# Ledger of designs, part 19: peptides against a protein of PDB entry 5D63

Target 1, 292 residues: chain A of PDB entry 5D63
Amino acid sequence: SLRRGIYHIENAGVPSAIDLKDGSSSDGTPIVGWQFTPDTINWHQLWLAEPIPNVADTFTLCNLFSGTYMDLYNGSSEAGTAVNGWQGTAFTTNPHQLWTIKKSSDGTSYKIQNYGSKTFVDLVNGDSSDGAKIAGWTGTWDEGNPHQKWYFNRMSVSSAEAQAAIARNPHIHGTYRGYILDGEYLVLPNATFTQIWKDSGLPGSKWREQIYDCDDFAIAMKAAVGKWGADSWKANGFAIFCGVMLGVNKAGDAAHAYNFTLTKDHADIVFFEPQNGGYLNDIGYDSYMAFY

## One batch from the design tools (peptide; made by RFdiffusion4, then SolubleMPNN)

Design b1_p9_7_s2 (from b1_p9_7, 3 letters changed)
Fold by OpenDDE base, seed 1:
Structure b1_p9_7_s2 (fold): chain B 292 residues (1-292), chain A 9 residues (1-9)
Amino acid sequence: as target 1 above (292 residues)
Amino acid sequence: GSFSELTRP
């Protein structure tokens, strides 16, 4: 079953993603097919899937940028019914905004069925053009039509997944204690993470004994990422992944505070040095504390 | 020692 998380939703037939036009929060904003750039933040094309308790395989889909929800216009079962952004809530009972999402017959892609109408999210005519219509359309779960098949590329991790990634890292001290601050984390590409670092002013910050040393750099980076998240996205219920660690070297005579994020496959952590913007598999310290 | 007591580059 599909996990709660943030997804980039890509058509199985053509290189087009589900896009909220102009990222607008206005009710009735068209959801359309649009090109995307792999391994980047596609601002209007990220969707938070929130599972509905006690309703199997059923979700709301919140556009991360606008904070509005995928909505089948009037809940109509007519083929060609518009799919739009519309105000809503994560746990709504409005069937216009409830979507049953299950694997297609090919076992890799998903189909997105409106809970009420039982029609499917369809890239009309498989049109790969920017602005192509996405609509509710008749279909079946076992049909192979790529117009109604979607890859859900997961862009976030749960706190449990992050915890697991940390646990398998070899640079964790035996006394390690982690403090989890949120439940779901958007994982940024390194390029975006680095840009936030640059924009924070940290590259020009001077190390000063105690008054602005490693812990200040690490906390400043986390604060910068947090603010970037708040300023960039209107949806709630997730955070931006950026951890802080305290570590001790093997000799036990030096300590360091640093950041960490997740690798592209979300399976491992990578350390980030906020004093120079470097990514390292081994930062030279074993972490005994983290918060993220 | 504790964090505050160690060298912190």
Scores: peptide ipSAE 0.368, ipTM 0.923, DockQ to the pose 0.236
Fold by OpenDDE base, seed 4:
Structure b1_p9_7_s2 (fold): chain B 292 residues (1-292), chain A 9 residues (1-9)
Amino acid sequence: as target 1 above (292 residues)
Amino acid sequence: GSFSELTRP
C-alpha cells in the first residue's frame, strides 16, 4: 500500500509530472502535465497523500504549494473530465476528491482512480508538453496504457524513517536520545537547504563565546528552515526536515551543536555545519542528543 | 562535564 507522504508524481510514459498550474489556490485551477528537473524542489508538483481511514488504498491528494486538493470536476465519469485543484480537507467524504491508488500491471508504477467515478487520472494522449491536459478517463487496473501509469517518487520521510536513518550512522553516541517533533518531513535538496542558510543571515554571523556560539547557529538554522516552510507552502500536516544535534568529540573535552539532513536516497543522514554551510559525513563529534 | 562546561567551537 502507498504510504502517507509527499510525492512527486511522474508519468510512466513521458518525462512529465502532475502539476498544479501556476500553483494557484483558486478553485478550478487546471492540473496539467509539466516538465520537471530531477533533484530539485519542483514547487507546483508536490502532493501530500493522506490515507482515508477504513477505506482501503484511498487518499486525498493535497498540492503542497497551494493547499488545494486534486478534484475530478463534478465527479463525472465521462472521458476527458477535467482534473483541477479545489479547496477541500484531508479527510473529506467528497468523492470528487477521493482517489484509490494502487500498483499498475507493471508492478512499479501506480494508477490513480477516482473513488466515485472509477475513472483514472490520464495524461491525455501522453502529451509531454507543458500544460498538457490531465483528465479522468475510462480504464482498468490491469491495462498497460502509460497515459494512466504514474511513478510516485517519495519526497518525504516519516519520523520513523528519519529515526532509522540516524540509527544507521556511525557517529552516534551510545547514550543518544532523539526527540521527534513532527510526523512527516519534506526532505530538501542540498541546494535549497543551502539557500535557506544563506537567506537566514548566518553566513555573516559572528561566533561569540556563549552569547552566540554553536548552539545558537544550529538553532537559528532550524528556525530559518521552519520559517521557510511556513512561508513557502500552504498545505499542513508536514514539516521540513532539519535536525539539531549535540555531540561530544572522542576525547570528551569538546562539544558541538550542529545540524543534519537526509541524503538524497533518505537512507542516511549528512551533517551540516551552520557556521560555514558545509556538508560532512563526519563532523568530528558523536551525537548524544537530537531533535528534529 | 555537561555541554555547557565543555569547549564549544
Scores: peptide ipSAE 0.371, ipTM 0.923, DockQ to the pose 0.235
Fold by OpenDDE base, seed 3:
Structure b1_p9_7_s2 (fold): chain B 292 residues (1-292), chain A 9 residues (1-9)
Amino acid sequence: as target 1 above (292 residues)
Amino acid sequence: GSFSELTRP
């Protein structure tokens, strides 16, 4: 079963992703095929999949940028029916916005079936051009047509997954205690994480004994990421991953506060030094506390 | 040995 999370949804046949045109929050905004850049944010192409309780394999799909939902126009079963962004809620009962998502016959890609109409999300004619029509179209679960097959690339982690990544890291103190603040986290590419750091003003900040030292830098970075998230995305129900750690060195004579994020495969953490913007596999401290 | 008592680069 597909897990709750944020996904980049890519066509199985051509290098095109499901894109909400201009990221507009207006009702009826077209959802179209559009090119994407791997390992980047792809702003208008991220979708929060929220599973519907007690309805097997069924989700709403909220566009992260606009906060609107994937919507089959009038719930029509006619082939070629527009798929648009439309206002909604995560746990709606509106069948126009309910999507059954299950593995296709190839066992890797998914098909996206409208719950009400039983038609499938279709990249019309497999058109790879920017702005290509995405529509509801007749089909079956077993068909091999790549126009209706989609890869769901997970761009987020659950708190449990983050916890597991931390637990695997060798630079965790035996007394470690973690405090989980949210349930689902968008994991940023390093380039984006770094840009937030730059925009925060931290590169120009001066270390000053106690009044603005390591803990201040680390908290400022956390705050900057939080603010960036709030300013960038209209969807709710997720956070941007950026952790804070307190650690002690092996000698026990120095402590440090620093940040951390996740690697692109979400399996490991990488440490981030907010005083210089560096990423490190070993920051020289063993963490005894984290919040994220 | 608390955080506040240690050197904090």
Scores: peptide ipSAE 0.366, ipTM 0.923, DockQ to the pose 0.234
Fold by OpenDDE base, seed 5:
Parts: sequence; C-alpha cells; structure tokens
Structure b1_p9_7_s2 (fold): chain B 292 residues (1-292), chain A 9 residues (1-9)
Amino acid sequence: as target 1 above (292 residues)
Amino acid sequence: GSFSELTRP
C-alpha cells in the first residue's frame, strides 16, 4: 500500500509529471502533464498523499506548493473530465477529491482512481508536451494503458525512516539521544539545501567565541530551512528535513554543533557544516544528541 | 565535560 508522504508523480509512458499549472491556488486550476528535471525540487509537481482512515488505499492529494487538492471536476464519470486543483482538506469526504491509489498490473506503477466516479487519472493521449491535459478517463485496474499508470517517486521520509537512517551511521555516540520534532519530512536536494544556506547569510557570518560559534551556526541553518519551508509551501502536515547534532570527538576534548540531511536514497545521513557549507560523511565528531 | 566546557571550533 502507498504510504503517507510527498510524491513526485511521473507518467509511466512518457517523461511527464503531474503538474499544477503555475502552482496556482485558484479553484479550477488545471492539472497538466509537464516535463521535470530529476533530482530537483520540481516545485509545482509535489503532492502530499494523505491516507483516509478506514477507506482502503484512498487518499487526498494536496499540491505542496499551492495547498490545493487534486479534484475531479464535478465528480463526473465522463471520459475527458478535467482534473484541477481545488480548495479542500486532508480528510475531506468530498468524493471529487478522494483518490484510490493502488499498484497497476505491472507491479511498479500505480493507478489513480477517483473514489466517486471510478474513473482514472489519465494523461490524455499520452501527450508529453508541457500543459498536456490530464483528465478522468474510463479504465480498469488490470489494463496496461500507460496513460493511466504513474510512478510515485517518494520525496519525503517519515520520522521513523529518518531515525533508522541515523541509527545506521557509524558516527553516532553510544549515549545518543534523538528528538523527533515532526512526522514527515521533505528531503531537499543538496543544491536547494545549499541555496538556503547561502540565502541565510551564514556564509558571511563570522565565528566568534561563544557569542556566535558552532551551535549558533547550526541553529541558524535549521531556522533558515524552517523559514524557507514556511515561505515556499502552502500545504501543511510536513516539515523540511534539516537536523541539528551535538557531537564529541574521539579524544573527548572537543565538541561541535552541526547540521545533517539525508542522502539521495534516504537511507543514510550526510553531515553539513554550516560554517562553510560543506557536506561530509565524517565531520570528525560522534553525535550524542540530535533534533530534527 | 559538557558541551559548554569543551573546545568548540
């Protein structure tokens, strides 16, 4: 079953993703096929899938950028019915915004069925052009039509997954305590993470004994990421991954505060030094505390 | 020692 999370949803037939046009929050904004760039943020193409309690395999899909929801226009079962962004809530009972998402017959891609109409999200004619129509269309779960098959590329991690990634890292002190602040985290590409760092002013900040040293840098970075998240995305129910660690060196005579994020595959952590913007597999300290 | 007591580069 599909897990709660943030997904980039890519057509199985052509290199197009489900895109909310212009990221607009207006009711009725078209959802369209659009090109994407792997390993980038793809701003208008991220969707938070929220599972509906007690309704098997059924979700709302909230556009991360606009905060609006995938909506089948008038809930119509007619082939070619527009799929749009529309205001809503994560646990709505509006069948226009409820989507049953299950594996297709190929076992890798998913199909997205409107709960009410029982039609499927369809990239009309498999059109790979930017702005191509996405519509509700008749179909079955078993048919192999790639117009209705979608890869769900998970762009977030749960707190449990993040915890597991940390636990696998060799640079964790035996006394380590982790403090989890949120439930689901969008994991940023390093390029985006670095840009936030640059925009924070930290590259121009001077290390000063106690008054602005490692802990200040690390906390400032986390604050910058938090603010970036709040300013960038209108959807709720998730955070942006950026951790803070306190660590001690092997000799036990030096300590450091630093940041960390997750690797591309979300399986491991990588350390980030906010004093110079570097990414390191070994920062020279073993973490005894983290919050993220 | 505690964090505050250690060298913190």
Scores: peptide ipSAE 0.371, ipTM 0.924, DockQ to the pose 0.234

Design b1_p9_7_s3 (from b1_p9_7, 3 letters changed)
Fold by OpenDDE base, seed 4:
Structure b1_p9_7_s3 (fold): chain B 292 residues (1-292), chain A 9 residues (1-9)
Amino acid sequence: as target 1 above (292 residues)
Amino acid sequence: GSFAERTMP
């Protein structure tokens, strides 16, 4: 089954993603095919999939940017019915906004079926142009039509996945204790993470003994990321990944506070020094505490 | 004992 998470949803036939036009939160905003840039945020193209309790393989899809939901217009079963953004809730009973998502016949891509109409999300004519129509269309689970096949590229991690990534890192002290603050985390590209760092004012902040030292920098970075998340996205039910660590050196006579994020493949962590904006695989300390 | 913090230049 598809896991709860944030996804970039890409057509299996052409390099086009499911895009909420202009990121608008207005009811009836078209959902369209649009080009994307790999390994970037793709602002209007992120969808939080929330599984519906006790309804197998069925989700709402919330646009991360607008906070509105994928909606089949009037729930119509007619081929060519518009798919739009519309206000809703994560656990709605409105069948216009309920989507059964299961693997396609190729075993890699998914099909997205409206729960009520039983039609499928379709990139009409496989059009790769920006603004191409996405509609409900008749189909079956087993047919190979790429217009109705979608790759779900996971852009987030659960707290458990983050915990596992930390546990795999060689720079964790034997006394390590981690504290999880949220359940699901959007993982940012380093370029975005760095931009938040720049915009926070930390690059111009003066280190001062104890009153504004390593822990202040690290916590300020986390706060900046949190604020960026709140200011950037209208959807709820997720956080932006940015961790804080306390570490001790090998000699056991020095400590440091720093940040960390996840690598692009979400399998590992990378350390971030908020005093200079550097990314490091080894920051020279073993973490004995983290919160994220 | 206590640990000394590490600073950046």
Scores: peptide ipSAE 0.040, ipTM 0.727, DockQ to the pose 0.155
Fold by OpenDDE base, seed 3:
Structure b1_p9_7_s3 (fold): chain B 292 residues (1-292), chain A 9 residues (1-9)
Amino acid sequence: as target 1 above (292 residues)
Amino acid sequence: GSFAERTMP
């Protein structure tokens, strides 16, 4: 079963992703195929999949940028029916916005079936052009048509996954206590994380003994990421991953405050030094406390 | 039992 999370949804046949045109929040905004850049944020192409309780394999898909939902126009079963962004709620009963998402016959891609119409999200003609039509189309779960097969690339982690990534890191102190602040986290590419750091003013901030030292830098970075998230996305129900750690050195005679994020594969954490913008696999401290 | 702070200069 597909997990709750934020996904970049890519066609199985051509290098095209499901894109909400211009990221517009207007009802009826076309959802189209569009090119994407790997390992970037792909702003209009991120979708929060929210599982519907007690309805097997069925989700709403909220566009992260616009806060609107994937919607089959009039719930029509006619081939070629437009798929648009439309206002909605995560746990709606509107079948126009309910999508059954299950593995295709190839075992790696998914098909996206409208709950009401039983038609499938289709990249019409497999067109790889920017702005290509995405529509509801007749189909079956077992057919191999790549126009209706989609890779769901997970762009987020649950709090449990983040907790697990921390737990397996070798630079965690025996006294470690972690505090989970949210349930689901968008994991940023390092380039985006760094840009937020730059835009925060931290690169120009002066270290001052006690009054603005390591803890201030680390908390300022966390605050900057939080603000960036609030300013960038209209969807709710997720956070942007940026952790704060307190650590002690191996000698046990010095402590430091720093940040951390997750690696690209979400399996590990990487430490971030907010005083210089560096990423490190070993920051020289073992964490005894984190909040994220 | 307290730890000394270590920061970048």
Scores: peptide ipSAE 0.043, ipTM 0.726, DockQ to the pose 0.160
Fold by OpenDDE base, seed 1:
Structure b1_p9_7_s3 (fold): chain B 292 residues (1-292), chain A 9 residues (1-9)
Amino acid sequence: as target 1 above (292 residues)
Amino acid sequence: GSFAERTMP
């Protein structure tokens, strides 16, 4: 079963992703195929999949950028029916915006079926060009047509997954206590994380004993990421991953405050030093407290 | 006890 999360949705046949045209929040904005850059934030191509309670394998798909939802125009079962962005809510009962998402016959890709019409999200003609039409189209779960098969590249982690990643790390103190602030986290590429750090002004901030030291740097980074999230995305129900840790060294005579994020595969954490923008697998401290 | 803070290198 597909987990709740933020996904980059890529066609199984050609290097094209499901894109909300211009990231527009207007009702009726076309959803189209568009090229993407791997391992980057593709701004108009991220979708929050929210599972519908008590309806198996069924979701709404909220565009992260626009805050609008994937919508089958008039819920029509006619092949070629437009798929658009439209205003909605995460737990709507509108079948135009409800999508049953299950594995295809190849066991790797997914198919996206409209709950009401039973038609499938289709990259028309497998067109790899920017702006190619995405439409509802007749199909079956078992057929191998790549026009209707999609890879769901998960771009987020749950709080439980983050907790598990922390628990696997060898640099956690025996007295560790973690505090989870949110439920789902968009995990940023390091390049984006670093850019937020740069834009925050922290690289030019002066370390001052007690009045602006390690804890201030770490909290300022957390705040900068939070603001970046709020300013960048119109969807709700997720956060941007950026943790704060307090740690003690092996000798037990020094402490430090620092940040952390997740590795690309989401399996581990990596430490981030907000005083110099460095990423480290070992920051020289064992964490006894974190919030994220 | 109290711990010394790690400063910028």
Scores: peptide ipSAE 0.043, ipTM 0.727, DockQ to the pose 0.157
Fold by OpenDDE base, seed 2:
Structure b1_p9_7_s3 (fold): chain B 292 residues (1-292), chain A 9 residues (1-9)
Amino acid sequence: as target 1 above (292 residues)
Amino acid sequence: GSFAERTMP
């Protein structure tokens, strides 16, 4: 079954993603097909899927940017019914905002069925143009119509997945203790992570003995990422991934504080040096403590 | 003390 997480949802037939038009929080804002750029944030095209307890394979879909929810207009079962953003809550009982999401017949893509109407989210006519209509449409789970098949590209990790990525890294000290701060993390592309670093002022910050040294840089980076998250997204229930580590060198005679993030495939961590903005697979230290 | 108690450079 689909896991809780943040997804970029792409049509199986054409290079179009499910987009909340203009990222607007207004009730009735159209959800449309729109082009996307791989390995970028795609601001209006991220959706937090929250599983409904005790209802199999059923979710709300919260637009990360607007904080509004995918909503079938009036819950109508008529083909061509608009799908819009609308105010809601993660665990609503409103069937207009409940979506059963299961694998399609191809075993890779998903179909998105409205819980009440039993119609499916459809990219009308498979139109690849920006602003193309997305609507509820009649269908079945087993048919192969690409207009109703969607790839769910997971853009986040759970705390457990992050913990696992850390645990298999070769640069973790035997005394390592990790402290998990949140439950689900949006993983940023390095370009975005770097831009946050640049905008924080850290590139121009001067290292000063004890008063502004490695720990200050590392914590300032984490604070900058946290602030960026709060300022950028209206949805709740997730954090932005940015870790802090304390490490010791192999000789045991030097320590360092630094950051880390996850690789694109979410399987590994990569170290980030906030004093120079560098990404490294080996920063020269083994971590004995992390919080993220 | 633990490494965590050391002054960081």
Scores: peptide ipSAE 0.040, ipTM 0.712, DockQ to the pose 0.227

Design b1_p9_7_s4 (from b1_p9_7 with R8M)
Fold by OpenDDE base, seed 4:
Structure b1_p9_7_s4 (fold): chain B 292 residues (1-292), chain A 9 residues (1-9)
Amino acid sequence: as target 1 above (292 residues)
Amino acid sequence: PSFAEATMP
């Protein structure tokens, strides 16, 4: 079954993603096909899938940017019915905003069925143009039509997945204690993470003994990422991944505070030095504490 | 024991 998380949803037939037009929060904003750039944030094309308790394989889909929900207009079963952004809640009972999401016959892509109408989210005519219509359309679960097949590319990790990535890293001290602050984390591309670092003013910040040293830099970076998240996205129920670590060197006579994020495949962590903006696989310290 | 904070080189 599809896990709770943030997804970039890409058509199986053409290089088009499910896009909320202009990221608008207005009721009735069209959801359309739009081009995307791999390994970028794709602002209007991220969707939080929230599983509905006690309803198998059924979700709401919240646009991260607008905070509105994927909505089948009037819940109509007519082929060609518009799919729009509309105000809602994560655990709504409105069948216009409930989507059953299961694997297609190819075992890799998913189909997205409206819970009420039983029609499927369809990239009309497989049009790869920006702004192409996405609509409810008749179909079946076993059909191979790529207009109704979607890849769900996970852009987030659960706290458990983050914990597992940390546990696999060789630069963790035997006394390590980790503290989880949130449940689901959007993982940023390094370019975005670096831009937040730049915009925070940290590149121009002066290291000063005790009063503004490694721990201040590391915490300031985490705070900057948190603020960026709050200022950038209208959806709730997730955080932006940015960890803080305290580590000790191999000699056991020096400590450091630094940041970390996840690699592109979410399987590993990479260390980030907030004093210079560098990414490192080995920062020269073994972590005895982290919070993220 | 406590450890000294690392300085940026």
Scores: peptide ipSAE 0.029, ipTM 0.718, DockQ to the pose 0.162
Fold by OpenDDE base, seed 2:
Structure b1_p9_7_s4 (fold): chain B 292 residues (1-292), chain A 9 residues (1-9)
Amino acid sequence: as target 1 above (292 residues)
Amino acid sequence: PSFAEATMP
């Protein structure tokens, strides 16, 4: 079953992603096929899938940028019915906004079926052009039509997945205590993480004994990422991943405060030094405390 | 362990 999370949804046949046109929050905004750039944010193309309790394999899809939901116009079963952004709620009972998402016959891609109409999200004619129509269309779960097959690339992690990634890292002290602040985290590409760091003013901040030292840098980075998240996205129910750690060196005579994020595959953590913007697999300290 | 603040290298 598809897990709750933030996804970039790409067509299985052509290099096109499900895009909310202009990221507009207006009711009836077209959802269209659009090109994307790997390892970037792709602002209008991120969708929070929220599973509906007690309804198997069924979700709402909230556009991360606009905070609106994927909606089949009038819930019509007619082939070619528009799929649009529309106001809604995560746990709506409106069948126009409920989507059954299960693996296709190829075992890798998914199909997206409207709960009410039983039609499928279709990239019409497999058109790879920007602005190509996405519509509800007749289909079956077992057919191989690539116009109705989608890869769900997970862009987020649960708190449990983050905890597991930390636990696998060799630079964790035996006395480690972790404190989880949120439930689901968008994981940023390093380029975006670095840009937030640059925009925070930290590159120009002067280290000063005790009054603005390692803990201040690490907390300032965490705050900058939090603010960036709040300012960038209208959807709720997720956070932006940026951790803070306190660590002790091997000799046990020095400690440091630093940040960390997740690797691209979400399986490991990488340390981030907010004093210089460096990414390191080994920062020279073993963490005894983290919050994220 | 107790925290001892680090300096920039």
Scores: peptide ipSAE 0.028, ipTM 0.721, DockQ to the pose 0.187
Fold by OpenDDE base, seed 5:
Structure b1_p9_7_s4 (fold): chain B 292 residues (1-292), chain A 9 residues (1-9)
Amino acid sequence: as target 1 above (292 residues)
Amino acid sequence: PSFAEATMP
């Protein structure tokens, strides 16, 4: 079963992703195929999949940028029916916005079926051009047509997954206590994380004894990421991953405050030094406290 | 009691 999370949804046949045109929040905004750059944010192409309680394998799909939902126009079962962004809610009963998402016959990709019409999200003619039509189309679960097969690239982690990644890290103190602040986290590419750091003004900030030292840098970075998230995305129900740690060195005579994020594969954490913008696998401290 | 250490650069 597909997990709740944020996904980049890529066609199985051509290098095209499901894109909300111009990221517009207007009702009826076309959802189209569009090119993407791997390992980047792809702003208009991120979708929060929210599972519907007591309805097997069925989700709403909220565009992160616009805060609107994938919607089959009039719920029509006619082949070629437009798929658009439309206002909605995560747990709607509107069948126009309910999507059954299950593995295709190839066992890797998914098909996206409208709950009401039983038609499938289709990249019409497998068109790889920017702005290509995405529509509801007749199909079956077993059909191998790549126009209706989609890879769901997970761009987020649950709090439990983040906790597991931390637990695997060798630089965690025996007295470690972690505190989870949110439920689901968009994991940023390092380039984006670094850009937020740059835009925060921290690169130009001067370390000053006690009044603006390691804890201030680490908290300022987390605040900057939080603000960036709030300013960048209209969808709710997720956070941007940026952790704060307090650590102690091996000698036990020094402590430090720093940040951390997740690696690309979400399996591990990497430490981030907000005083210089460096990413490190070993920051020289073992964490005894984190919040994220 | 919480494990506490003084933060440093």
Scores: peptide ipSAE 0.030, ipTM 0.707, DockQ to the pose 0.230
Fold by OpenDDE base, seed 1:
Formats: structure tokens, sequence, C-alpha cells
Structure b1_p9_7_s4 (fold): chain B 292 residues (1-292), chain A 9 residues (1-9)
């Protein structure tokens, strides 16, 4: 079954993603096919899938940027019915905004069925052009039509998945204590993470003994990422991944405060030094405390 | 372990 999380949703037939036009929060904003750039943030093309309690394989899809929800216009079962952004809530009972999402017959892609109408999200004519219509269309779960098949590329991790990634890392002290602050985390590309670091002013910040040293840099980076998240996205129910660690060196006579994020495949952590913007697999310390 | 801050050059 599809996990709760943030997804980039790509057509199985052509290089087009599900895009909320202009990222607009207005009711009735078209959801369209649009080109994307791999390994980038793709602002208008991220969707938070929230599972509905006690309804198997059924979700709302919240656009991360606008905070509005994928909506089948008037819940109509007619082929060609518009799919739009519309105001809503994560646990709505409105069948216009409820989507059953299950694997297609190919076992890799998903189909997205409206809960009420039983029609499927369709990239009309498989059109790869920017602004191509996405509509509700008749179909079946076992059909192979790529117009109705979608890859769900996970762009987030749960707190449990982050915890597991940390547990696999060899640079964790035996006395480690981790503290989880949120439930779901958007994982940023390193380029975006670095840009936030640059925009924070940290590259120009002077290290000063005790008054502005390693812990201040690490906390300032986390605060900058938090503010970036709040300023960038209108959806709620997730955070932006940026951890803080305290570590001790092998000799046990020095400690350091630093950041960490997740690797591209979300399986491991990578350390980030906020004093110089470097990414390291080994920062020279074993973490005895983290919060993220 | 207690935190003993490491300096950067």
Amino acid sequence: as target 1 above (292 residues)
Amino acid sequence: PSFAEATMP
C-alpha cells in the first residue's frame, strides 16, 4: 500500500508530472501535465498523500505549494471531467477529493481512482506538452493504458525512516539519544539545502569562541531551514528535514555540534558542517545526541 | 559524555 508522504507524481508514458498550474490556491485552478527537472524541488508538483482512516488505499492529495487539494470537478463520472485544485481538509468526507491509489497491473506504477465516480486520473491523449489537460476518465484497474498510470516518487521520509537511517550509520556513539520533533519530513536536494545555508547569512558569519561557535551555527541552520519551509509551502502536516547532532571525537576529549540530512535514496544520513557548507560521510565525531 | 565544543580554524 502507498505510504503517507510527499510525492512527485510522474506519468508512466511520457516525461510529464502532475502540476498545479502557477501554484495557485484559487478554487478551480487546473491541474495539468508539465515538464520537470529531475533531482530538483519542482515547486508546483509536490503532493502530500494523507491516508484516510478505515478506508483502504484511499487518500487526499494536498498540493504542497498551494495547500489546496486535488478535486474532481462536481465529482462527475463523465470522461474528460476537469481535475482541479480546490480548498479542502486532509480528512475530508467529500468524495470529489478522495482518491483510491493502488498499483497498476505492471506492479510499479499506480492508478489514481476517484472514490466517488470510480473514474481515473488521466493525462489526456498522453500529451507531453506543458499545460496538457488532466481529467477524470473511464478505465479499469487492469488496463495497461499509460495515460492513467503514474509513478509515485517519494520525496519525504517518516520519522521512523529517518531513525532507521541514523541507526545504520557507523558514526553513532553507544550512548546516542535521538529526539524526534515531527512525523514526516520533506528531504531537500543538496543544492536546495546549500542555497538555504547561503541565504541564511551563515557563510558570512564569524566564528567566535563560545558566543557564536559550533552549536550556534548548527541551530541557526536548523532555524533557517524551518523558516524556509514556513515561507515556501502552504500545506501543513510535514516538516523540512534538517537535523542537529552533538558528537564526540574518538579520543573522547572534544565535542562538536553539526547538522545532517538524508542521502538521495533516503537510506543513509550525510553530515553537514554549517561553518563551511560541506557535506561529509565522516565528520570526525560520533553522535551521542540528535534532534530532528 | 559532556559537550566540549570543537573549534574550526
Scores: peptide ipSAE 0.033, ipTM 0.739, DockQ to the pose 0.185

